# Designs tried in a protein design run: peptides against a protein of PDB entry 5HOI. Part 29

Target 1, 351 residues: chain A of PDB entry 5HOI
Amino acid sequence: FRYMPFSPAGTPFGFTDRRYLTMNEVGYVSTVKNSEQYSITVSFFDVGRFREYHFEDLFGYDLCFLNEKGTLFGQSKTGQIQYRPHDSIHSNWTKIIPLQAGERITSVAATPVRVIVGTSLGYFRSFNQFGVPFAVEKTSPIVALTAQNYRVFSVHYSQFHGLSYSLSELGTSSKRYYKRECPLPMSLPNINSDMKKDANLDYYNFNPMGIKSLFFSSYGDPCIFGSDNTLLLLSKWRSPEESKWLPILDSNMEIWKMSGGKETTDIHVWPLALAYDTLNCILVKGKHIWPEFPLPLPSEMEIRMPVFVKSKLLEENKAILNKKNEIGADTEAEEGEEDKEIQIPVSMAAE

## One batch from the design tools (peptide; aimed at target 1 I255 K285 E300 E341)

Design b1_p15_4_s2 (made by RFdiffusion4, then SolubleMPNN; from b1_p15_4, 9 letters changed)
Fold by OpenDDE base, seed 5:
Structure b1_p15_4_s2 (fold): chain B 351 residues (1-351), chain A 15 residues (1-15)
Amino acid sequence: as target 1 above (351 residues)
Amino acid sequence: SIRDKFKERIEELLK
């Protein structure tokens, strides 16, 4: 196992010279390999609010977090971080995070008021927006971070305990926990079943946790989108005993329903953000589960609690077919049935 | 609707 640098909705290079470092509802950050350097472009979906900008990256930034005020960059191996405001009023700043032997920055996050750095050894470092340090805390190894205002959602990994999460608030004087290293009920990528396709191996090597993205909703609820393409939302996190993860969207099921039950194995959801009751995402067609270049326009998916998991529907349909074959006598099963459209149950089509 | 736009986009991707 290797701790890899994570950024929300970041894509691998694959066989290309370019990738997305991060993307969300604000925009997308791309990097292109230019011999010994990289060219970084920060692009925005609201072109009227922000102007696209680019710069030469001599450090090879592999971590990124985009917000409405600026972009945080990080280099996982060297410990260098850079914050670049989108406006010309505030100056860029650079800092080196001290790393131990073998330690990596695994994730970075930035809000208009906080900068957070997480490492493979579980060092949680907090700063203000100007790079002034607040504290260093030792946690379980950090694999992903996101932040909104003063709140931080962190994902941790232990070889012994699997995935956990924390939800904290970074005040001026102290850190408060709402949740501290609680179990995260997210499925990890299954190496043996899913890796039969080379494209899945490349993505797994880039992101072993299968966390496509994590963000706060517009209501300030922690959200995570895993390799199973299910959007999880942390409900009632202010009440420790009542807090639970809600599966609020099965994106594979929703695509399948919207297709009329056609094969949709080459259509993928790439998550950006949750705004109210809609998942903002990129719809991707092809072998790779991540968006290529140019970036397609964002799409919106309505959130619904999945009543049925695709696997369970396939099992029920197989069981119905087997029962029909047991009750139906000598009618010649014509061999040509490979392309039978999976009929959406009328109850699912009527919603 | 949001649903209709999403459906249209899926139908475009299935061509």
Scores: peptide ipSAE 0.557, ipTM 0.949, DockQ to the pose 0.685
OpenDDE base, seeds 1, 2, 3, 4: peptide ipSAE 0.554, 0.555, 0.555, 0.554; ipTM 0.950, 0.951, 0.949, 0.950

Design b1_p15_4_s3 (made by RFdiffusion4, then SolubleMPNN; from b1_p15_4, 6 letters changed)
Fold by OpenDDE base, seed 4:
Structure b1_p15_4_s3 (fold): chain B 351 residues (1-351), chain A 15 residues (1-15)
Amino acid sequence: as target 1 above (351 residues)
Amino acid sequence: SKREAFAERIKELLS
């Protein structure tokens, strides 16, 4: 086993000179190998909101995280990171993360307010959006990161304990854990059964954890999509004793059903994001389980959330609304928790 | 519906 750089929904080069560094609901980042350098393109699905841009990469960035405000790049071996705002108003910044001998940056994440770097030795490094460091924490080896606002979902790997996860909030002065290195009940890739096809071996060599993507849902729930093509959602993470992973989608089964029971072994879901009850994804047709070039348009897969999950998301959102109404009465505390009103789609309330 | 549109897209990819 070796720690590989992970980015959400990143693809391997395979036999090509190009790959996706990352993709999500905002857009997709591609890199093309040009001799000793790379050309990176940051593309967006909302072409009216954002302008595509490109630059020459002399460092060979192999880590990427895209958000609505900018793109974070990382080089796993050198420790170089670069943040590039989409807007020309803010300057790009570059930093070198100090790495020990054999240490690799394994994942990076960025929100409009935080930058996070995780390493193969379990160093968790936090920064603000300007690259000012907050803290360094030692955890179990980090294999994947995602973040939303101040929240970080981290996946850890130990040879002895397998996969674990943490869910934390990165305040200004402190890190709060909602979950700390709890068991992650995700299936690892089966080397013996699944790797009979060269394409699966190529992907495994790129991503030995088989984590196709991880993200926060529109409700702020951690989501992970593994090699088994099952979407897991962490429910009730605010209640440590009640928190559980929910298999909210078997994408292979859903594709099979929607085909009318046809052979669908060459159709794959490539996950981007979960917005309410809708998985945003790329439908991939072919030998590779990942999208090639050009990128197909995203597809929206409606998830039949278990009634128990829908009701609880509704209850949690009502409880958040009620707490906002109670706190709004008495305390002048300007702590701008812009708890954006997550408008629950009327469709989720009617079933 | 979103489900129907997705099912059509799958059918297109199988054709």
Scores: peptide ipSAE 0.490, ipTM 0.940, DockQ to the pose 0.553
OpenDDE base, seeds 1, 2, 3, 5: peptide ipSAE 0.486, 0.487, 0.490, 0.489; ipTM 0.938, 0.938, 0.939, 0.939

Design b1_p15_4_s4 (made by RFdiffusion4, then SolubleMPNN; from b1_p15_4, 7 letters changed)
Fold by OpenDDE base, seed 5:
Structure b1_p15_4_s4 (fold): chain B 351 residues (1-351), chain A 15 residues (1-15)
Amino acid sequence: as target 1 above (351 residues)
Amino acid sequence: SIREKFAEEVAKLLE
């Protein structure tokens, strides 16, 4: 296992000279390799609110986090971070994070009020939006970070314990935990079954945790989207005993339904954000599960809990059968249409 | 609806 730099909805280079460093509801950050340098572009979905900008990257930033006020960049190996406000009135700042031998920055997050850096050794570093440090904490190895206002959602990995998560609030004087290194019930990528396709191996080498993205919902609930293409939402996190992960969307199942039950093995959901009851995402067609260039327009998926999806499919199939029987009651019984077993996708056969 | 628009986008990708 190797710790890799993680950014929300970041894409690999693959066989190209360009990739997305990150994308979310605000916009997307791309990087293009030009000899020994990189050209970074920060683009926005709301072109009326924000102006696209670009710059030359001499450091090879491999970490990124985009918010409504600025973009945080990081270099996983050197420990360099840079914050670039979108507004030219505010100055850019650069800082070097001290790293031990073999330590990597694994994730960065930024809000209008906080900057967070997580490492492969589990150093959690917090700053204000101007790069002034608050604290350094030692946790389990950090593999992913996201933040909203003062709240931080962190994902941790141990070779012995698998995935865990923390939910914390970074006040001015103290860190409060709502959840501290609790088990995360997300499936890891299966190396043996899925790696028979070269495109899956390239993505696994880029992102061995299979975390496509993590974000806070518009209601401020932690969300994670794994390699199984299931959106998990942390419900009731304010009540320690009542807190649970809800599978709120199976995106593969929803695409399959919207196709009318056609083969959809070449259609993929790439998650951006959760706004109210809709997943904002990019629909991807092709061998790669990630968006290429140019970026397609964002799509909206309605959230439906998968447990209700099985019951609703059974009800819709019963309603279709009952309508066929009501129409068939007035026309003579042509006997011979064999029971076409509706092939339930293998993911549903585990009950 | 949001669902109908998404179904149309999926249908266009299957063409």
Scores: peptide ipSAE 0.594, ipTM 0.955, DockQ to the pose 0.662
OpenDDE base, seeds 1, 2, 3, 4: peptide ipSAE 0.592, 0.589, 0.591, 0.593; ipTM 0.956, 0.954, 0.955, 0.957; seed 1 fails the geometry check

Design b1_p15_5 (made by RFdiffusion4; failed a check: too like the target's own chain)
Pose (drawn by RFdiffusion4):
Structure b1_p15_5 (pose): chain A 322 residues (1-190, 198-318, 341-351), chain P 15 residues (1-15)
Amino acid sequence: FRYMPFSPAGTPFGFTDRRYLTMNEVGYVSTVKNSEQYSITVSFFDVGRFREYHFEDLFGYDLCFLNEKGTLFGQSKTGQIQYRPHDSIHSNWTKIIPLQAGERITSVAATPVRVIVGTSLGYFRSFNQFGVPFAVEKTSPIVALTAQNYRVFSVHYSQFHGLSYSLSELGTSSKRYYKRECPLPMSLPNDANLDYYNFNPMGIKSLFFSSYGDPCIFGSDNTLLLLSKWRSPEESKWLPILDSNMEIWKMSGGKETTDIHVWPLALAYDTLNCILVKGKHIWPEFPLPLPSEMEIRMPVFVKSKLLEENKEIQIPVSMAAE
Amino acid sequence: SKSEKLYEEVKKLLE
């Protein structure tokens, strides 16, 4: 099996010379093939706070993670990473991650206080926001990483357990695991979207902590999974809290559509900040549309029953209250 | 509301 470079809400090149590296509630990072180099553009949705800028990529970064304080870039092959703070007060720094034979950097993540690099051999290299290393750790092969403040949500893969996840906190003292390689019941992919599933074999469209600090993941099944009771290991449950396919179906008047798709950015309490993509492909294009907000709904709505009540989709009060 | 805005956006896509 070949591990692919993962970034949250990343898009493939397809038949173009540009794609999105990473995408969330802060903004979007795109890259354009420029003859022999690349042109990286860092954009923001709150235009008032940060200034959109661009720079020339002489290395071919294919890994990226965006937070409110800076942008982290990475190269899956050479192992070079660069952290660019949004403000000009703080300097950019660059490090090169040691990679063994065939070892690839599969995912990177950054917070205002931590930088995380994961490799295909299971190396977990962590730094502060300035590049000072804390500890190098060996774990299962990492396929996806996201972080918030001091906490890290890592998704692992092997040929035995399949997909597993670890939830840990990088404290000032030492590293503490909340959950260590527990089952991750995310649906795996089972065509026009072939380009995407070669770029992202797991179908993990994006994963992120919620605004209130709960781990979330958005697989190819277009269902938002939230980790509940992660502080008590014996009570941990993955809860499906939004069937985005059902919501587009309800808002479209019960019509099956093959051209409307959801691209996850982040979860804010009960609202999924996303990009509504119109077209044959399931990933967003250029220019990037304005973010949309989709309220989370428990998957308790049956299509056949909703069609009877309407004879937008009107929902029976008895069912809506449930 | 957010649900009303999502409905309007979906209708625009269906056009």

Design b1_p15_5_s1 (made by RFdiffusion4, then SolubleMPNN; from b1_p15_5, 9 letters changed)
Fold by OpenDDE base, seed 4:
Structure b1_p15_5_s1 (fold): chain B 351 residues (1-351), chain A 15 residues (1-15)
Amino acid sequence: as target 1 above (351 residues)
Amino acid sequence: SKREELAKRIAELLS
């Protein structure tokens, strides 16, 4: 097995000189080979909020994470990372991550408040948004990272135990675990069945875990989209005993249904984000399961599972809060209530 | 609806 650099929804070069380093709900980062150099472009879906920018990459960044405040780049072999704020107010910074012999950066993540670096040896390095280090922790080998605010979703791989995941919060003083190296019930790519198509071999060589993307939902739930094209959501992660992965969307089945039962084997979902009850994704047509250039407009795929109940319950709770505020009840809104998990009634979770 | 838009986009891709 070979540890490869992972970025959320990153694409291989294939037979081209260009690829997407990452993409999500904010935008997409592309890189183009130009001899020994690369030209990187950071593009946004909300062109009114952000201005597209580009720069010359002399390092060959193969890791990327895009957020609303900036872009984190990494070079898996050299250990170089660069953070580029989208605004001109904050300066870019560069850092070298010390790597052992044969160690590679396997994933990077960035939020407006944290930068995270994961390695093939399981070094988990945390920084603030200015590249000031907090801690180094030794974990199982990290294969993927995503982060939202202070929370980090990490995927680990062991040859003996397969995939595991952690969910942690990077506070100011300490790292808290909600989940620590728990089994991840995601199907790995089937080399024997899927490799019959040359395009699948190229993708497997790029991403041997088949993790197309991982992200936090708009509700802060960890999500992962594997090679089986099933969106998994971690439910009840605040309750260790009740936490479970929910297969909230079979995207192949949904495309098939939406086609009216036509052959859809050449239509692929490329995941970007989960916003409420909607998977934001790119619909891809062709032999390659990943988007080519130019990037198609994102599509929205509604999920039918209990997260739709969360959206309704949130709307109802907001409506109740707004009514209480209109009635002039001094509800000291304890700042801690926003972090309460919405309890879905068991009856609605079974439909 | 989001579903109708998705169905339309899939139909366009199948044409």
Scores: peptide ipSAE 0.588, ipTM 0.958, DockQ to the pose 0.531
OpenDDE base, seeds 1, 2, 3, 5: peptide ipSAE 0.586, 0.584, 0.583, 0.586; ipTM 0.958, 0.958, 0.957, 0.958

Design b1_p15_5_s2 (made by RFdiffusion4, then SolubleMPNN; from b1_p15_5, 9 letters changed)
Fold by OpenDDE base, seed 4:
Structure b1_p15_5_s2 (fold): chain B 351 residues (1-351), chain A 15 residues (1-15)
Amino acid sequence: as target 1 above (351 residues)
Amino acid sequence: SKREEFAKRVAELLS
């Protein structure tokens, strides 16, 4: 096993000089190898909100995280990180993360308020959006990170314990754990069966955990999409005893159904984000399970499982709140109600 | 519907 740099929905070079460093609902970051340097392009799906930009990368950034405010880059071996705001009002900043001998940055994440660096030795480093450090924590080896606002979803790997995950909140004064290194019931890539195809070997060498992406849903639920092409969602994470992973989508099965039962072995879902009841993804056709260039337009896959119930319940609750506001009831909107997890009825979680 | 659009895109890829 080798710790490799992970970025959400990042692609390998394969036999090409170009790859995607990361992609999500905001956009996609590509890098092209030009002899000893790289050219990085940050592209956006909402071309009206953001302008595409590029820069020359002399460091060979192999880690990336894109959010609505900026892009975080990292170099896994040197420990260099760079944050580039999309807005020209804010300055870029660069920092070197101190690495021990053989330590690598394995993942980076950035929100508008936090920057997170995870390493192969399990150093979890937190910063604000300006690169001011908060803390360093020692965890199990980090293999993947994502973050939304103050929340961080981290995936850990141990040779003895396999995959685990943590869910934490990075406040101003302290880190709170909702989950700390709990077992992650994600299937690892099957080396013997899947590697019969050269294309799968190339991808495995790039991403040995088979984590195609991880993200927070629009509802703030941790999501992970593994090599089995199953989307897992962490439900009830606010209640430690009730927390469970829900297999909310088998994308292979769904493509097969949509084809009318045809062979779909060359069609792949590449996950971007989960927005409400919709998986935003790239449909990929070909030998490679990852998107090539140019990037196809994102596709929306409707999810029928518990997330759809959550969307309906939110719409109903919003409609009830709007009616209460029209009636002029001085119900002090306790700021705490927006953070209440919507209970999914057990009956609909079993369908 | 989103489902019909997705099914159409899958069908286009299978053609």
Scores: peptide ipSAE 0.453, ipTM 0.930, DockQ to the pose 0.506
OpenDDE base, seeds 1, 2, 3, 5: peptide ipSAE 0.451, 0.448, 0.450, 0.449; ipTM 0.929, 0.928, 0.929, 0.928

Design b1_p15_5_s3 (made by RFdiffusion4, then SolubleMPNN; from b1_p15_5, 7 letters changed)
Fold by OpenDDE base, seed 4:
Structure b1_p15_5_s3 (fold): chain B 351 residues (1-351), chain A 15 residues (1-15)
Amino acid sequence: as target 1 above (351 residues)
Amino acid sequence: SKREQFAELIQKLLE
């Protein structure tokens, strides 16, 4: 096993000079190899909100995380990271993460308020959006990271224990764990069954964990999409004893059903995000399980979430609303950014 | 519906 740099929904080069470093609901980051350098393009799905930009990459960034405010880049071997705001108001910053001999940055994540770096030795490094360090923690080896606001979903790998996950909140003064290195019931790629096709071997060499993506849902639930094409959602994570992974989508089964039971072995879901009960994804047709160039338009797959998950999301949103109303009664209005109430679509309440 | 639209996309990809 080798620790490989992981970025959400990143693609391999394959036989090409280009790949996607990352993609999500905001957009996609591509890199093109040009001799000894790379040209990086940051593209957006909402072209009215954001302007596409590009730059020359002399470092060979192999890690990327895109959010609504900027893009974090990382070089797994050198430890260099760069944050690039999408706006021209905020300056780019670069930092070198100190790495031990043989240590690699395995994943990076960025929110508008936090930057997170995870390593193959299990160093978890946290920063603010300006690259000011908060803390360094030693965990089990980190293989994947995602973050939303102050929350971090980390995936860990041990040769002895397999996959585990943590869910933490990076406050101003301290890190809180909701989950700490709990077992992650995700299927690993089966080398013997899945690697009958050379294309699957190339992807496995790029991503040995088979984690196509991980993200937070619009409701703030950790989601992971593995090599089995099953979307797992972490339910009840605020209640340690009630927390469980829910297989909310078998994408192969759903494609098969939607085809009318035709052979769909060349059609693949490439996950971007989960917004409410809708998986935002790229539909991929072809030999490769990942999107090629040009990127197809994102598709929206409606997920028949189990009724108990919908009801819980409704209850959690009501509880968030009630807590906001209770806090809003006693503390003077600090002009905190409007945490836009994610109104649950009425459609989710009717099924 | 979103489901119907997705099913139509799958059918188009199978052609």
Scores: peptide ipSAE 0.485, ipTM 0.941, DockQ to the pose 0.532
OpenDDE base, seeds 1, 2, 3, 5: peptide ipSAE 0.475, 0.475, 0.479, 0.477; ipTM 0.938, 0.939, 0.939, 0.939

Design b1_p15_5_s4 (made by RFdiffusion4, then SolubleMPNN; from b1_p15_5, 7 letters changed)
Fold by OpenDDE base, seed 4:
Structure b1_p15_5_s4 (fold): chain B 351 residues (1-351), chain A 15 residues (1-15)
Amino acid sequence: as target 1 above (351 residues)
Amino acid sequence: SKREELAERIQELLE
């Protein structure tokens, strides 16, 4: 196992000179390697609200977090961080995070009011939006961070205990925990099953935890999307005894349903955000499970508990077929295909 | 509907 720099929905370079450093509901940050230099572009989905900007990166930023007010960059090895407001009114600031020998920044997060840096040794560093430090806390090794307003969702990894999570609020005077290093019931990437395809090995080397993204929902609930393509939501986190992870979407099952039960092994969901009851995501076709360039338009996927009901699948398939017929697609769906027993992939059959 | 748009987009990706 190796601690790798994590950014929400970040992509590997693969065989290209370019990748996404991060993406979410606000936009996407790309980097292009040019010799020893990088060119970073910060792009937005709402082009009316924000103006795309670019800059030359001499440091090789490998960490990024985008919010509605600015972009936080980090270099995992050097400890350099930079915050760039989207507006030209506020100044950029740069800081070096002191790192011990072999320590890496593993994740960064930024809100309009807080900047958070997590490390492979479990140093949790908090700042305001101007880079003024609040505190340094020692936790279990941090592998991922996200933040919304004053709240921080952190994922931790221990070789002995696996994945854990914390949910905290960074007030003005103190850090409050709602959850502190509680077990995270997320499946880790299975090296033996998933690595049969070389493309999965490249992604595993980039992101050994398989955390495609983590975010807060529009309601302020922690969400995580793992390598199993299941969206987990932390429900009732304000009530410690009632708090539970809900599998609110199996994206593989949903794609399979929406296909009409076709093979969908080359269609992938890339998570951006959860807005109300809808996962904002990129639909990716191809060998790579991550979006390439140019970035496709985001799609909206309604959240649904992963319940297999054969009758509902048949009704949904009929509805899809009827719509194809209305669009004048000359698929002579022979009337006999309506009664074709939808072969449930064994992976989706609850044994 | 969002679901119909998603279904259409998935079908386009399967073609």
Scores: peptide ipSAE 0.490, ipTM 0.941, DockQ to the pose 0.647
OpenDDE base, seeds 1, 2, 3, 5: peptide ipSAE 0.488, 0.490, 0.484, 0.488; ipTM 0.940, 0.941, 0.939, 0.940

Design b1_p15_6 (made by RFdiffusion4)
Pose (drawn by RFdiffusion4):
Structure b1_p15_6 (pose): chain A 322 residues (1-190, 198-318, 341-351), chain P 15 residues (1-15)
Amino acid sequence: FRYMPFSPAGTPFGFTDRRYLTMNEVGYVSTVKNSEQYSITVSFFDVGRFREYHFEDLFGYDLCFLNEKGTLFGQSKTGQIQYRPHDSIHSNWTKIIPLQAGERITSVAATPVRVIVGTSLGYFRSFNQFGVPFAVEKTSPIVALTAQNYRVFSVHYSQFHGLSYSLSELGTSSKRYYKRECPLPMSLPNDANLDYYNFNPMGIKSLFFSSYGDPCIFGSDNTLLLLSKWRSPEESKWLPILDSNMEIWKMSGGKETTDIHVWPLALAYDTLNCILVKGKHIWPEFPLPLPSEMEIRMPVFVKSKLLEENKEIQIPVSMAAE
Amino acid sequence: SKSEKLYNEVQELLS
């Protein structure tokens, strides 16, 4: 099996010279093939706060993670990472991650206080926001990483357990695990979208902490999974809280569509900030549309029953209250 | 509301 470089809400090149590196509620990072180099553009949705800028990529960064304080870049092959703070007060710093034979950096994440690099051999290298290393840890092969403040949500893969996840906190003292390689019941992919599933074999469209600090993941099944009761290991449950396919179906008047797709950015309490993609492909294009907001709904709506009540989709009050 | 706004966005896509 070949591990692929993962970034939240990243898009493939397809038949173009540009794609999105990473995408969330803060903004979007794109890269354009420029003869022999790349042109990286860092954009923001709150235009008033941060200024959109661009720079020339002489290394070919294919890994990226965006937070409110800075942008982290990474190269899956050479192992070079660069953290660019949004404000000009703080300097950029660059480090090169040691990589063994065939070892690839599979995912990177950054917070205002932590920088995380994961490799295909299971190396977990953590730094502060300035590049000072804390500890090097060996874990299962990492395929996806996201972080919030001091906490890290890592997705692992092997040939035995399949997909597993770890939830840990990088405290000031030492590292503490809330959950260590527990089952991750995300649906795996089972065509026009072939380009995407070569770029992202797991189908993990994006994963992130919620605005209130709960781990979330959005697989190829277009269902938002939220980790409930993660503080008590014996009570941990993955809860499906939004069937985005059902919502587009309800808002489209019960019509099956093959051209409307959801691209996850983040979860804010009960609202999924996303990009509504119109077209044959399931990933967003250029220019990037304005973000949309999709309220979460428990998957308790049956299509056949909804069609009877309408004879936008009207929902029976008795069912809506449930 | 958010639901009405999403509905209008979906209708614009269907048009």

Design b1_p15_6_s1 (made by RFdiffusion4, then SolubleMPNN; from b1_p15_6, 6 letters changed; failed a check: a repeat of another design)
Amino acid sequence: SKREEFAKRVQELLS

Design b1_p15_6_s2 (made by RFdiffusion4, then SolubleMPNN; from b1_p15_6, 6 letters changed)
Fold by OpenDDE base, seed 4:
Structure b1_p15_6_s2 (fold): chain B 351 residues (1-351), chain A 15 residues (1-15)
Amino acid sequence: as target 1 above (351 residues)
Amino acid sequence: SKREAFAERVQELLS
């Protein structure tokens, strides 16, 4: 096993000189190898809101995170990071993360307010959007990061314990944990069965955890999409004892159903984001499970939760509504509206 | 519907 640089929905070079560093609902970042340098392009799906830009990369950035305000780049071996705002008003900044011998940056994340760097030794480094450091924490080895606003979803790996996850909030003064290194019930890539195809070996060498992407939903729920093509959503993460991973989509099964039961072994979902009840994704056709060039237009897959999971969510939503009705009588307390658990919409209800 | 549009796109990729 080797710690590899991870970026959400990043693709390998394969046999080509180009790959996607990252992609999500905002856009996609590509890099092309030109001898000793790289040319990076930051492209957007909303061409009316954002202008595509490119630059020459002399460092060989292998980590990337795209948000609505800028792009964070990282070089896993050198520890160099660069933040590039999409607007011309804010300046780019560069920083070197101090790395120990054999330590690598394994993942980076950026929000409009935070920059996060995770390493193979489990150093979790937090910064503001201007690269001012807040803290360094030692965790289990970090293999993936995503962030939304002040919240960070981190995936950790131990050879002894497998995958774990943390969910934290990076306030101004302190880091709060909602979840700290809890078991992550994601299936790892099956080396023996899946690697019979050369294309799967190439992807495994690029991403040995098989995490195609991780993101926060539009409701602020951590989501992860593994090598089994199952979308997992962390439900009730505000309630430590009630928190659970929901398998909200088997994408292979859904493609198979939509095909009319045809062989779909060469059709793949490449996850971008979860907006409400809709998975934004790229449909990939071919030998490679990842998008090639040019990038196809994103597709929207409506999520139909399993009936058993729907029933539980409906019961949970009823229980929340009943508690709101009981508490709504007496206490005028102006406790800020921000922490209201956004109910997963009942629109996932039964057909 | 979003589901129909996605199903159509899957069929296009199977053709």
Scores: peptide ipSAE 0.473, ipTM 0.937, DockQ to the pose 0.545
OpenDDE base, seeds 1, 2, 3, 5: peptide ipSAE 0.470, 0.466, 0.470, 0.468; ipTM 0.937, 0.936, 0.937, 0.936

